# Ledger of designs, part 34: peptides against a protein of PDB entry 8HF1

Target 1, 320 residues: chain A of PDB entry 8HF1
Amino acid sequence: NVMLYATKPTEVMVSFPHQEQVLTVTRLISAEIEKFYVSLDLMNIGVQPIRRSKSLQCLRDPSKKSFVKQLFNDFLYQMKEYGIYAASIAIISLIVEFDIKRRQAETLSVKLMHRTALTLCEKIRHLLVQKLQDMTYDDDDDNVNTEEVIMNFSTPKVQRFLMSLKVSFADKDPKDICCLVFVERRYTCKCIYGLLLNYIQSTPELRNVLTPQFMVGRNNISPDFESVLERKWQKSAIQQFRDGNANLMICSSVLEEGIDVQACNHVFILDPVKTFNMYVQSKGRARTTEAKFVLFTADKEREKTIQQIYQYRKAHNDIA

## One batch from the design tools (peptide; aimed at target 1 Y310)

Design b2_p17_3_s3 (made by RFdiffusion4, then SolubleMPNN; from b2_p17_3, 7 letters changed)
Fold by OpenDDE base, seed 2:
Structure b2_p17_3_s3 (fold): chain B 320 residues (1-320), chain A 17 residues (1-17)
Amino acid sequence: as target 1 above (320 residues)
Amino acid sequence: MEEEKLEALLEPIPEPP
């Protein structure tokens, strides 16, 4: 039962210029990943023993290579959609994942595959960090996390998102804030979380105002593949948000599955609203009298977005 | 960017005509 509480949040649209970031570094990274895919396809990882555990859908050998490609494809998406600063954070998540998989590898061939992927991630990280440092006068690694560097190396969408947070929350009481940020992909939650941590820390008006958390939706992939650690972390993050120890929660669209999140006063939809269900469910979290529901759209897609929202409003009113 | 330009960032979605 989606409780269709007739909450009428103020619907807000933030427009951003459609700018394809044509950076030399992004082209180099994409080319290195494509070269890696060619090498990966040629790798013989053998036939992996089907672990007879009834619940472990043994990721057949094609699935191990497919998973490596999925992680890099999700990274390329994040780099394109959020910019090279967000990509510098996203690549760390790949490094961690491939290091874990390298250590857990049952065969030398699988270990080598994950090692090769890890070496590529380290090269990508270096290229990204070097590009972030090109704007810092000091070679100190700590200086890449400034508001200026974050803004300059983020996409116009992310720039407008960060500005919208600053306008909405500067110098407010943290107790008066209950904010949700919806993103399409689970991996985006982690990189936007890391970006927000650094942005908030570099922005005096937000440093003691916003405390972000993130929630990765449960993939319908077997509950056996979710690490016990990830499940514990998700429970802790939700509890911190419930207790008011965190006042901003980044979540993927997978919140459809029954996470009882409190009534929020702000809901940001960072990625395009693709479905009526996503519209209703995300909007239905903005439950306070002064609640804001904020959408982001490229200027070129503004009219199309408005028309889509009108259709969703009509459809929602016909059901309510 | 002047504060006035920041408030203009948050445009209310108009009611359908």
Scores: peptide ipSAE 0.303, ipTM 0.794, DockQ to the pose 0.638
OpenDDE base, seeds 1, 3, 4, 5: peptide ipSAE 0.302, 0.294, 0.296, 0.302; ipTM 0.796, 0.785, 0.784, 0.795

Design b2_p17_3_s4 (made by RFdiffusion4, then SolubleMPNN; from b2_p17_3, 5 letters changed)
Fold by OpenDDE base, seed 5:
Structure b2_p17_3_s4 (fold): chain B 320 residues (1-320), chain A 17 residues (1-17)
Amino acid sequence: as target 1 above (320 residues)
Amino acid sequence: DYEKLLEELLEPIPEPP
């Protein structure tokens, strides 16, 4: 029970300006997704055969349309919360998922639906990559993965997060680093992981210092849809982090799954702390004497965030 | 100086009054 460990990490906050990236490209992408939703609602995909798959997910969306909308809504959230650069990585996950679903389609109508979704994702990817290339006079895809491009096309939250990593870990011994990064949503883990790989590779001070991994919580809703490959990868990622072969772990729900990770010296909460359990459990991973617990907040929400942390501290002290 | 930049970036959450 992580609540029983009186860990007293230093709690710090990083404030970021609330800037809505009102880019023409983000508006265009949002409008294309909305047009796609209208077209998707008009698609006759027929009555799907109820696969008697024991998984609760197969029962929830007989049309598979809500799942398609969920993935695009998740993407729109990534683009809004993390920026265009993060969105360019997030869209690849959608492309992979829709290609899998297209290949697994039992009917021509469902195959066509996933094909249309895939075509939209490819269009979105091109729009995003083109916008990233507007800063680089070179047409080479490798030129969009510079520190400058990553920073300029990231939201202020992500900019401050990357700055916090650089300043915290520049030129440190990799062995002295045990870092957790908590995010709210499972798909954010992969997106931020891809962003961090490119950022670390483009940042000399971090290239040999940080080795990131990510952990997606087990989808209790469909363990059958977790590829054997994904389950092997998750086990490998956790083991690499335990063995010190990875020193930064991005995760969403590590704590609900009883994944015992070592005591960390840094815990970053990239997204708002929504629950007392998340606060206590994430804070409870920062167990070293010099451990830092870092929160990110918009300037407009700073006071609200502080008050929420005070309530959580009080509630934690009342249970201890 | 990374230490100075860290102090500027990381605001300690004060104890409640």
Scores: peptide ipSAE 0.318, ipTM 0.859, DockQ to the pose 0.868
OpenDDE base, seeds 1, 2, 3, 4: peptide ipSAE 0.167, 0.164, 0.257, 0.220; ipTM 0.760, 0.758, 0.812, 0.692

Design b2_p17_4 (made by RFdiffusion4)
Pose (drawn by RFdiffusion4):
Structure b2_p17_4 (pose): chain A 320 residues (1-320), chain P 17 residues (1-17)
Amino acid sequence: as target 1 above (320 residues)
Amino acid sequence: SPEFTEEELFEPIPDPP
């Protein structure tokens, strides 16, 4: 009876070769951000509330410097984890966030700090577009070139995930497919969403089948990439997925708990599984019959992750 | 570009011993 309304989806793996080498432009951008941090640390904005540790044992920077550093560090993480083009999208989210803070800002000193951060972010955007541009010697067709650069300017993890996404839904009806994708970090949702938008508008077979939509938790990141203060579109993403308008969801542990959704055909956990409860809930989200469940881990982490999953399964058996 | 199938990509996780 439970299997009538419940389903044990087939759980499969997608291993990918993990490499440690990085590109030189990554080193250059790291040096540029380090120079910016060193300069900003001494910004000496108008006196701010003292921020100490959780236990007050060690001091902390003012909340605003902490916010700027957090955003830059998130951008660096997106670059380190998902390739150059992921950073190319994520830098636009940083530009939008710094513009919004400039609007919300309430002092000349803080405003100046945010404006200069915007300037550096735009310089970084131009740097990313520059390396992305210095590969068009391969060919001139920007669509297939977008597909090729995405395959080439991405970590093996990103290449493998997008490869599995292409192969799983090559030419199926958009109506027939209902899939979710889970990622860990906040702005990674928006970054990877933009990357999927580009790829959907980069391939002929996937062009009219997949509809990517992303949503995150609180501290709602901006939904657009336009910096126009107001937008005309009003319909929500969750309601879209419930209504079938969107079929590809990019969320980060937000939809895993509570949020009712129709039974989904596929679930892709882009970032490695960490918590037993979250594993159980994410697997349960693939509530439809013949549901397919996908995981991505590094080759080096294969034994550890498989052993951890056996621990989980045995724990499920033990509890039962 | 190379082409692949689900059988080449998806690896079933065996039952624990």

Design b2_p17_4_s1 (made by RFdiffusion4, then SolubleMPNN; from b2_p17_4, 7 letters changed)
Fold by OpenDDE base, seed 2:
Structure b2_p17_4_s1 (fold): chain B 320 residues (1-320), chain A 17 residues (1-17)
Amino acid sequence: as target 1 above (320 residues)
Amino acid sequence: MPTYTEEDILEPIPEPP
């Protein structure tokens, strides 16, 4: 039951210039990942014993290489869509994941595969951090997390997103804020969360106003691979948001699965609205009086986005 | 930095014509 709530939020658009950040560093990183894929395809990781549990069938050897490629493909997406600052946060998540997988490896060949992936992530991290430091006069690692560095090394979409947060929430009472941020991919939740933590800490007007959390949607494909830690963390993050200890929640589009999130006064859709269901479900979370539903669009796609929203409005009114 | 307002960044989506 899509709860048809009577309160229609104000629909707002934020336009951003379509700039492909053609940085030399992004080309170098992409080329290093492509070289790594060639090497990965040549790696003999053996034939892993078919573990008897149906859930562990997803851990067959092809799936281990596929998972490594998926993580790097998601990283490349984040670097392209959110910029090199967001990529510097995203790469840390890959480092952590590959170190866990390296330690959990049952065979030397699988251990070596994850070690090689980890070494590539360390190289990518160095290239990204070095590029962020090129704008800082001081070699101190703490200086890369300034508002200026975050803004300059973010895509126009992320710049406009951060600006939209600043103009919407500067010097407001934290209790008056209940904000959802929707992103398409699960890994983007953690990346945008890390970016927002640093941005909020570097922005005095937001430092005591916004307390972000993130929620990773459950992958229905393998509930057995969700670490007990991830499940505990998700429950804690949701509870903090319900209790008002967090007032901004980053969610993947997978909120289709029954997570009872409170009525919000702000809903930001950072990535394009691809489906009518996503439109209705995300918009349906903006339920307070004067709630805002904020969409992001490239200037070149503005008219197409408006027409798509008109179609969704019409279809929604025909069901209501 | 220029002080942006909500109106400078947030454009209301018009009603369909």
Scores: peptide ipSAE 0.419, ipTM 0.889, DockQ to the pose 0.773
OpenDDE base, seeds 1, 3, 4, 5: peptide ipSAE 0.418, 0.415, 0.414, 0.410; ipTM 0.889, 0.888, 0.887, 0.888

Design b2_p17_4_s2 (made by RFdiffusion4, then SolubleMPNN; from b2_p17_4, 6 letters changed)
Fold by OpenDDE base, seed 1:
Structure b2_p17_4_s2 (fold): chain B 320 residues (1-320), chain A 17 residues (1-17)
Amino acid sequence: as target 1 above (320 residues)
Amino acid sequence: MPEYTLEDIFEPIPEPP
């Protein structure tokens, strides 16, 4: 019954052309990662101790090789879905992770594995930055953080997202903004956060308007990998959003974990809504009188997206 | 860049027929 009196947000769709960025650099990077996987499979890292942690959830300590492949697969996904500018931010997260794992390595073989992964990430970063610099006169990494470079090296989805933010929030009072951005993958939150920081800083109309934060869901896979720093960051980010010191929050699946996020006036779903629960929970955060619930869809998937939303609306009305 | 309006970017999702 509490759902009956919630002002239904205005549901809107943003369509974008499905363009695969077929850049030579993206093909080269993919081929280098594939070569690395062949080399990684040949690496003898010894028998991994099965950590018998008593929680059945920790039984999937991914093999150290599986975790390395997961990070590169998530990077390849981000490069494909968000573009090479987003990939240049995403690769930094891999560099940080592999450097930590290299330093924490208990064996020389594992240390070498993470070192090889790190060297590949550094090569990938160089290839990405060099490609971003094709639009700049200076070889300085900071000169690639312009609105033009960000837009030109982002996928149509990200371009439409940034345009949507600019049109929605240009020259507005930051106090009147409470925005959620949902993405599918955990690692995308940090990538889009870094992209937004640079975009907002390069966009005068947004520089004093939007203050982004990101929240990464708890690592259900291994609480041991949830650094004290990540928990502190999450708590700080949530508190800043609650206090109005941040007015845009990037989230993945965090709403399922009972994190009380404020009533928002904007909810952006940057990635496809895959579940009814995600639809209801994310839409249920758009609770102000003028709240917008914004879905992003490729033009080719527009009709499928509309039909899926109709099914979710029907299912929601049958429960209400 | 062309000044986009909200209407240029946001398409309302109609009520199901």
Scores: peptide ipSAE 0.397, ipTM 0.865, DockQ to the pose 0.794
OpenDDE base, seeds 2, 3, 4, 5: peptide ipSAE 0.391, 0.389, 0.390, 0.389; ipTM 0.860, 0.861, 0.861, 0.863

Design b2_p17_4_s3 (made by RFdiffusion4, then SolubleMPNN; from b2_p17_4, 7 letters changed)
Fold by OpenDDE base, seed 1:
Structure b2_p17_4_s3 (fold): chain B 320 residues (1-320), chain A 17 residues (1-17)
Amino acid sequence: as target 1 above (320 residues)
Amino acid sequence: MPVYTEEDIFEEIPEPP
C-alpha cells in the first residue's frame, strides 16, 4: 500500500493529426531500401558461424543479413513515425554501425555487404539533407538545424512534442525541471536526442533551460555487443541526470532493468503505451508535486487511448 | 509563431465515467 500515498500525477493527452508524410523523397528512399533487400538476399556471404551465445535472450537470428535489414527497418520506422528531420539523424547511426561492421568484417563477402549498405546510407543521407536544404538558401549542413526546418520536416507527433516542451519549459529554471521522455525503440532514443539538441540550440527560450541526455537500454542483444563505451555513456548519462547536470532524459523500456531514476515532475510518453507494466512504471516516475504524465495520441486514436488508460487505471487500482 | 499555452496543447484525461 505504499502506492496509495504517492501523489498521483495529472494525466494529460496531446492529440496530433494523423498525417502520413507522403513525400516523394520518402517513397524514393523506401524503394531504394527494397531494391537493396532484393540485392542483399542474392548476396552470398557464406555460412555464418552460429555463435552459441549462452544467453538464451539472443534468439535474434545471428545472420548478418537479418541485422542489416533490422537497422534499415528501424530507420524506415523512424522516418515514418518522426519525419525526415529525425531520419537525417537516424541515418548517421546506421552509417556509424555499418562502418564499424565493415571494418570488423571477417570475410570479403561480409565486408562488401556492409560496404553496399553504407553506400546506400550515404545516398539516403544525401537525399534527406537535400530535402531539408529546400528551405535554406545555403548548402551548408549546419543551416538545416533551425527551429523552422526541424518543425516543418517533423511529423505532427514530433511537432506537438516540441511544442509541449516549449510551452512547459520556456524560460523556466533548469533546476526545477526533471523530465523523462519514453520512446518504444532503442534507436529512437538517440534520434530524438539529436533532434532535441538541435531544437534546443535553435530555440532561445530553451537553450539555457533544457539539457537533454539519452539512455539506451541494455542490448537484449548479446552482452558481448554492448560496448564498454555504451555502458560508460549510460552510467554518465544517469549520473548527470541524478546530479541535475541534465534535466531531460530520453529512454526506452529501461525501467524494467532496475535503473533507479529519480522522481520526475514531467513524464512524456512519445510512443503508444503497449503494456500495463510500461504504464505503471512510467507513470510511477511522475512523483513530484504537480507532476504531469503526458501521452501522445493521433486524433483518430484518441478514444481508444482514453479507454486503454481507463483500463490501466482500473487495473492499477485493483492492485493497489 | 503563435504563442501556445499549456491549455492549447494539453488535454486533461478525465476520471472514468
Scores: peptide ipSAE 0.488, ipTM 0.899, DockQ to the pose 0.792
OpenDDE base, seeds 2, 3, 4, 5: peptide ipSAE 0.479, 0.482, 0.482, 0.480; ipTM 0.895, 0.897, 0.896, 0.897

Design b2_p17_4_s4 (made by RFdiffusion4, then SolubleMPNN; from b2_p17_4, 9 letters changed)
Fold by OpenDDE base, seed 1:
Structure b2_p17_4_s4 (fold): chain B 320 residues (1-320), chain A 17 residues (1-17)
Amino acid sequence: as target 1 above (320 residues)
Amino acid sequence: MPTYTLDDIYEPIPEPP
């Protein structure tokens, strides 16, 4: 069993205060999304043709409304869990998706639905950017991408994550770094990637040290073109990470799909570990000498997190 | 900004008793 001789990583925890970002802007955005859901439920988009593609059992919501709601619910999750700076990046992904769906719309009613969603995303983006600019003297979008703005408009979880990166990797040789960052949701990978690009660029100690990439699981719901693009992106990202051209990889459930990722010296679990398999697979990537396995937990969930890790350690030892 | 150390940020997860 190859698992018996793997150096066990040092398991560490980073605690963060559970502060709900009670910003007026977040309440306003949530209320605008809820109003949009009421409007969306009243929209008659007609009976959508059930494209029975025999091969892809993916429940395409024939109404397309559930998919629209899913994207906004994912955005609301990003805003809550990672903060308004992360939300300003996450909203761009929605804008891109709804613009694609608007252009691909087979009916005027579906086109209007995606246009209305897009207009809401643009409004949300302006509200977020305006709030980020409250700390800047200049109305330029580039001026909101400072270390200070990123830190101040990130949740305590993200703040502690960025601090952990800075302290762990400041002025190190990029070749000595092989870092994985695990997040729960697919859309979080892109959001945290964009946040890290801006943070690294604004942080001199990291600018020439960390080169991030991200992997998102295959979207079985995406059009064939999006799936091909995503596959090309994944292949490129994995190859850059293998070649050492990237030294930080943001992942969701990608390791469950049997993607061969190299042994890493740092594994960050940014979101709660929900399953034993996720624990074993993610921890099993921290295989180098002095490898660290870093868990993030809210202070209030600290004891629960510790107990879950003990259960997973026990279960792992019973299988090993 | 205060210079954080790794020890200021990382809490070791103790071995189960």
Scores: peptide ipSAE 0.439, ipTM 0.888, DockQ to the pose 0.790
OpenDDE base, seeds 2, 3, 4, 5: peptide ipSAE 0.435, 0.432, 0.437, 0.434; ipTM 0.885, 0.886, 0.887, 0.887

Design b2_p17_5 (made by RFdiffusion4)
Pose (drawn by RFdiffusion4):
Structure b2_p17_5 (pose): chain A 320 residues (1-320), chain P 17 residues (1-17)
Amino acid sequence: as target 1 above (320 residues)
Amino acid sequence: TSPEEVLEDISEEIDAE
């Protein structure tokens, strides 16, 4: 009876070769951000509330410097984890966030700090577009070139995930497919969403089948990439997925709990599984029959992750 | 079921296609 309304989806794995080498432009951007941090640390903005540790044992920077560093560190993480083009999208989210803070800002000193952060972010955007541009010697067709650069300017993890996404839904009806993708970090959702948008408008077979939509939790990141203060589109993403308008969801442990959704055909956990409960809930989200469940881990982490999943399964069996 | 057989790796099938 439970299997009538419940389903044990087939759980499969997509391993990918994990490499440690990085590109030189990554070193250059790291040096630029370090120079910016060193300069900003001494910004000496108008006196701010003292921020100490949780236990007050060690001091902390003012909340605004902490916010700027946090955003820059998130951008660096997105670049380290998902390739150059992922950073190319994520830098636009940083530009939008710094422009919103400029608008919200309430002091000349803080405003100046945010404007200079915006300037550096735009310089970084130009740097990213520069390395993305210095590969058009391969060919001139920007569509297949976008597909090729995405396959080449990404980590094996990103290449492998997008490969599995292409092969799983090559020419199926958009109506027939209902899939979710889970990622860990907040701005990673918007970054990878923009990367899927580019890829959907980069391949002929997937062009009219997949509809990517992303949503996150609180401290709602901006939904656009336009910096126009107001937008005309009003319909929400969750309501779209419930209404079938969107079929590809990019969320980060937000939809895993509570949020009702129609039974989904596929679930892709882009970032490695961490918590037993979240594993159970994410698997349960693939509530439809013949549901497919996908995981991505590094080759080096294969034994550890498989052993962890055995621990989970055995724990399920034990509890039952 | 043993730990080595907990999961099926379909990466080669994806490469084949």

Design b2_p17_5_s1 (made by RFdiffusion4, then SolubleMPNN; from b2_p17_5, 7 letters changed)
Fold by OpenDDE base, seed 3:
Structure b2_p17_5_s1 (fold): chain B 320 residues (1-320), chain A 17 residues (1-17)
Amino acid sequence: as target 1 above (320 residues)
Amino acid sequence: VKAEDVLEDITEEIEAL
């Protein structure tokens, strides 16, 4: 009985400076979204069926207005946490979603609401792209996808993440790489995927080394047409990662118990580890002999992060 | 608990690039 002692991964920390970069463009975008919320609250879209959440707090807002506000709040979070470059990719996903909802609208009032949201997204996209172009001599949209523009318009967390990928994987054999990147939010997966595609394409040392893919967790909510396409995409993405056609996988939420993902040699946690389960399940994917488990922390939160990881290790060793 | 006993800090290695 060769007890394959699963080698414990090396747990690594990367600190980043806490910069509150309050750019004029981010203030303008936030103010335009706030003005839009005031106008949205005044819109009469008729009586919408109240989805009873099991929590007795009746969300008084029509489910359709709440969904519009959720998408813009998730966009504002991505702009703050990942930067202007990531926000320029994230806004495209809102444009696509609001155009679908506009076409599917059963009433003129709901159609107008989604059209107004779409018009705001196009204005935000223009403001973001214009700000990215301020560093380029050429007005061509393709020139904003350089390594320099990506780095300069990313948050310190994203900069240190991209640098960590370059250090870890520059000029390596693609077959020796099995990398997972964990993010907290579903919409962040697609945003960071788009950012990584452009960064890898602009970075010669990574262009033929890293092939990214993304996977969103199963929404337990509704078996609607979106869920069928998402399930097909998820199955295809997992299969590409198993076949070695992709060697970097971006995941929202811990992969449900029973997604057989290969033993990975690198696991990056881009967002703060908020739960013991997230720590155990993400770390449990780093299973090779020299596997690395990499955490990102703001300098101001470094001590708190170290104490939290110590408590999670202690709790994990007491159960094992 | 010392930081060094819990996590390997590679911040300086990443910043030297």
Scores: peptide ipSAE 0.346, ipTM 0.865, DockQ to the pose 0.674
OpenDDE base, seeds 1, 2, 4, 5: peptide ipSAE 0.335, 0.292, 0.342, 0.194; ipTM 0.844, 0.830, 0.851, 0.788

Design b2_p17_5_s2 (made by RFdiffusion4, then SolubleMPNN; from b2_p17_5, 7 letters changed)
Fold by OpenDDE base, seed 3:
Order: sequence, then C-alpha cells, then structure tokens
Structure b2_p17_5_s2 (fold): chain B 320 residues (1-320), chain A 17 residues (1-17)
Amino acid sequence: as target 1 above (320 residues)
Amino acid sequence: VKVEDVLEDITEEILAK
C-alpha cells in the first residue's frame, strides 16, 4: 500500500489595487465600438440559419451580427482587465478573424459587414499603437515591446503577475520549472501568451528561462467548429509541454479530466476563482514538493476571496 | 481559524524584489 501522499501545495495570494484606468484612448475606443453597434443593427444581412446546438448553456446566437458583437465585447473585456498593451495584441486576433469571415462571406451584405468591422479594428489598432508610442522616443513599432512599455500599459493585476514571474523564475534552470497559468476566457490565453513572449524577450533574467505555450480547452461546442489547425496546435502545445520544450502553459479551462499534464511546481490563477471545480482541478495540478498555488485578487475583493477559498477547502476536505 | 490565516499574502515580498 504505497500511500500516495498527495503533497498539498502552498496556497498564497497576491493583491493588486483596483484601478479603473480611465484613459482618453479607452473611452474613445469604447465610443467607436458603440457607434459601430448602432450602424450594425441598421445593416440588413438577410435571415441567418439558426443552428440549434443541443447543449443548452451557451446559446451563441448563430447570427453573424451576434458573433461580431461578441468579438468586440471580448476585446473590450481584454482592454479593461489586462490593459492597453494586452489590447494591442488582442485586436490583431480580431483583424485575422474578420478577414477570414470577409473572405468566406456568401453574400455581399455579409462581406460588407465584416469589412466594416475590419476597418474599425484597424482604426482601434492605430489608436492603441499610437498611445504605446507616446512613451517611446522612436516612432518604430518594435520599440513598443520594452519591459517598461509593457508594465506601464498593463493593469495592476498584470503588473503583479509579471513581477511574480520575475521574482519566482529569474535566473533559474528552465528544467526545474513546470508552470501553469489559468485564465477565465478562451481568447485571453492567446492575448496573455503574446504579452508573455514580448515580456520574456525584453527581460534578460527570463529570456532563456521561460518558454511559454498556450492551450485552449475543448469547448463543449461540437468538435466540428474547432478547425483542424486548432486541434493540431493543441496537440503540439501539450506535447511541447510534456517534452520540456515549453515550461509555462497558459490554459483557459481547467484541463478536462484526462489531459495528463505532468506534476507542476507553480500554478497561477490570473482571474478570479468562480467555481469549486476550477479550484480543485487547478490546485490538483500543483503536485511537486514545495508546489505553489498563487491567487490574484483586487484589494476590494480580498476578504471575499479569502472566504471563498476557505469554503472551497472545507468542501474539499469533507469529500476527501 | 481566523479567515486571515487561510491564505498567506505575499504582495509585500513581490513588491520588495
């Protein structure tokens, strides 16, 4: 009887000030998206076929308009939660998606709708890049990817996360690192991945230490909507992390029961823990000796977060 | 158990380095 002593990770918290960054550029971008929604509601794109997804929860309105609004709402969330620098990366993903949808458009009206959305994304990208350049002496796009620019145009949450990575991993052997970063939303994985690539490249103490990868969990949305490319990317990303070619993995869902990820020594929860299952499954990946489970919380939500984690620990101990 | 003893706050350690 080998008692598998499940090593309990050390659970710690990092607090950050709740700063509503009311920048003029963020207000301008929000106002341009709102004006676009008014124009989008006036567009006649014809009747779109409602695909009834059998899974009740996410009624993604299969309307091509609702999908466009979802992508911009998701972008506005990224800009609010992670800052202007993260938003400059997130907008590129919208540009790529709207260009694909524009090329795949079956009607001239749908093609025009996606073209108008794309033109707005390009305008938003220019406004974001111009604001990042205001701190640089050189107008070169490459100069916006410095540690200073990334930190100054990130939210306090992202600043504390980047500082926590630097403190935890500076000048360590990359073989001794197995790190998971959990985020709430699927599109955040790619945005934070792009931010981390630039931050690691600009930070000498991390450049040869951290190799990030990202994985988007399988949405319960039918495997028919996951591109063959996305499924290949997920398999490749997991394999790179298993082989030690990547030592930091960004995940949006708790890795479904059955993704055998190796025992990790660090688990970062970048977004609020909303469910007991998310807590148990993410914590259950921190299995090495001296493993750390790090939570990020706003100062105003500190007491509520502590109370939630206390309740989740109690519930977990009552089941175990 | 005081609710404050549930999670160690390492914010000061992260800011000092």
Scores: peptide ipSAE 0.456, ipTM 0.885, DockQ to the pose 0.814
OpenDDE base, seeds 1, 2, 4, 5: peptide ipSAE 0.448, 0.442, 0.445, 0.438; ipTM 0.878, 0.877, 0.876, 0.880

Design b2_p17_5_s3 (made by RFdiffusion4, then SolubleMPNN; from b2_p17_5, 7 letters changed)
Fold by OpenDDE base, seed 2:
Structure b2_p17_5_s3 (fold): chain B 320 residues (1-320), chain A 17 residues (1-17)
Amino acid sequence: as target 1 above (320 residues)
Amino acid sequence: VPVEEVLEDITDEILAK
């Protein structure tokens, strides 16, 4: 039903140079994670008793090793795709998650595994923060959360995204803004949220204009305490966005069909549009007459992106 | 179809401000 009544938003593209951030620090971090994987594979954590709880939790690696690897792989992805500054925020989320899991560990071996992962995260955090401080050594301000530091340690994609926000929203009335930002991965929502909080706080033209929030897709799997907290957070975030207490919402592409988000005037697609459903659902949120639908693409992928959007637009017009 | 008819590239507008 969302498809039928949407005014056609203005679809625009922002290109960015494909820069592989081949920094020494990113290579060191990647090498430390690979060494950790070798050590993790050698860890005997025992066979966890399959808790007969009827939930699909039984499909999670009973060793919990695969989940640890997934978190570090998602971190490596965020560091590559969004830069060192975003990685410095992403690593804090891993620290929090491994600390919770360390406390909840039912066995000493599992507790030790999460402790080792946590120690690696603290080392990574130190390496990232030191690299962010390398630019501030000439300035007496220990504050790594400046607009300059954020921009210089972000990927070209994130730089263009932040510039696009500044150009789009500088000195506007917060009430006139209803912005969605779509990202591919669940963990990216929190990372980009933290980055945006710091960027908005450091940018005078945005400080009282943008109030970000994030929404993570429902994890259907776990009735556990984490799933309750996450459901509470999602409900609160959606409510704040509905009430106008937040005017920018970061969403993963895994938004379940049926989250009634209000009509938006801006939709940013930070990550590549991989599916027709993502295109239709995200575009279908840009419902105002002046609504903008902004895509970010690497220069090398520009032609492929345009061809893909053309095919999606054609398919959408054939159904409408 | 020219690429520009599918998606307007606003990169230069963002860089000029």
Scores: peptide ipSAE 0.474, ipTM 0.884, DockQ to the pose 0.698
OpenDDE base, seeds 1, 3, 4, 5: peptide ipSAE 0.460, 0.464, 0.458, 0.456; ipTM 0.879, 0.880, 0.881, 0.878

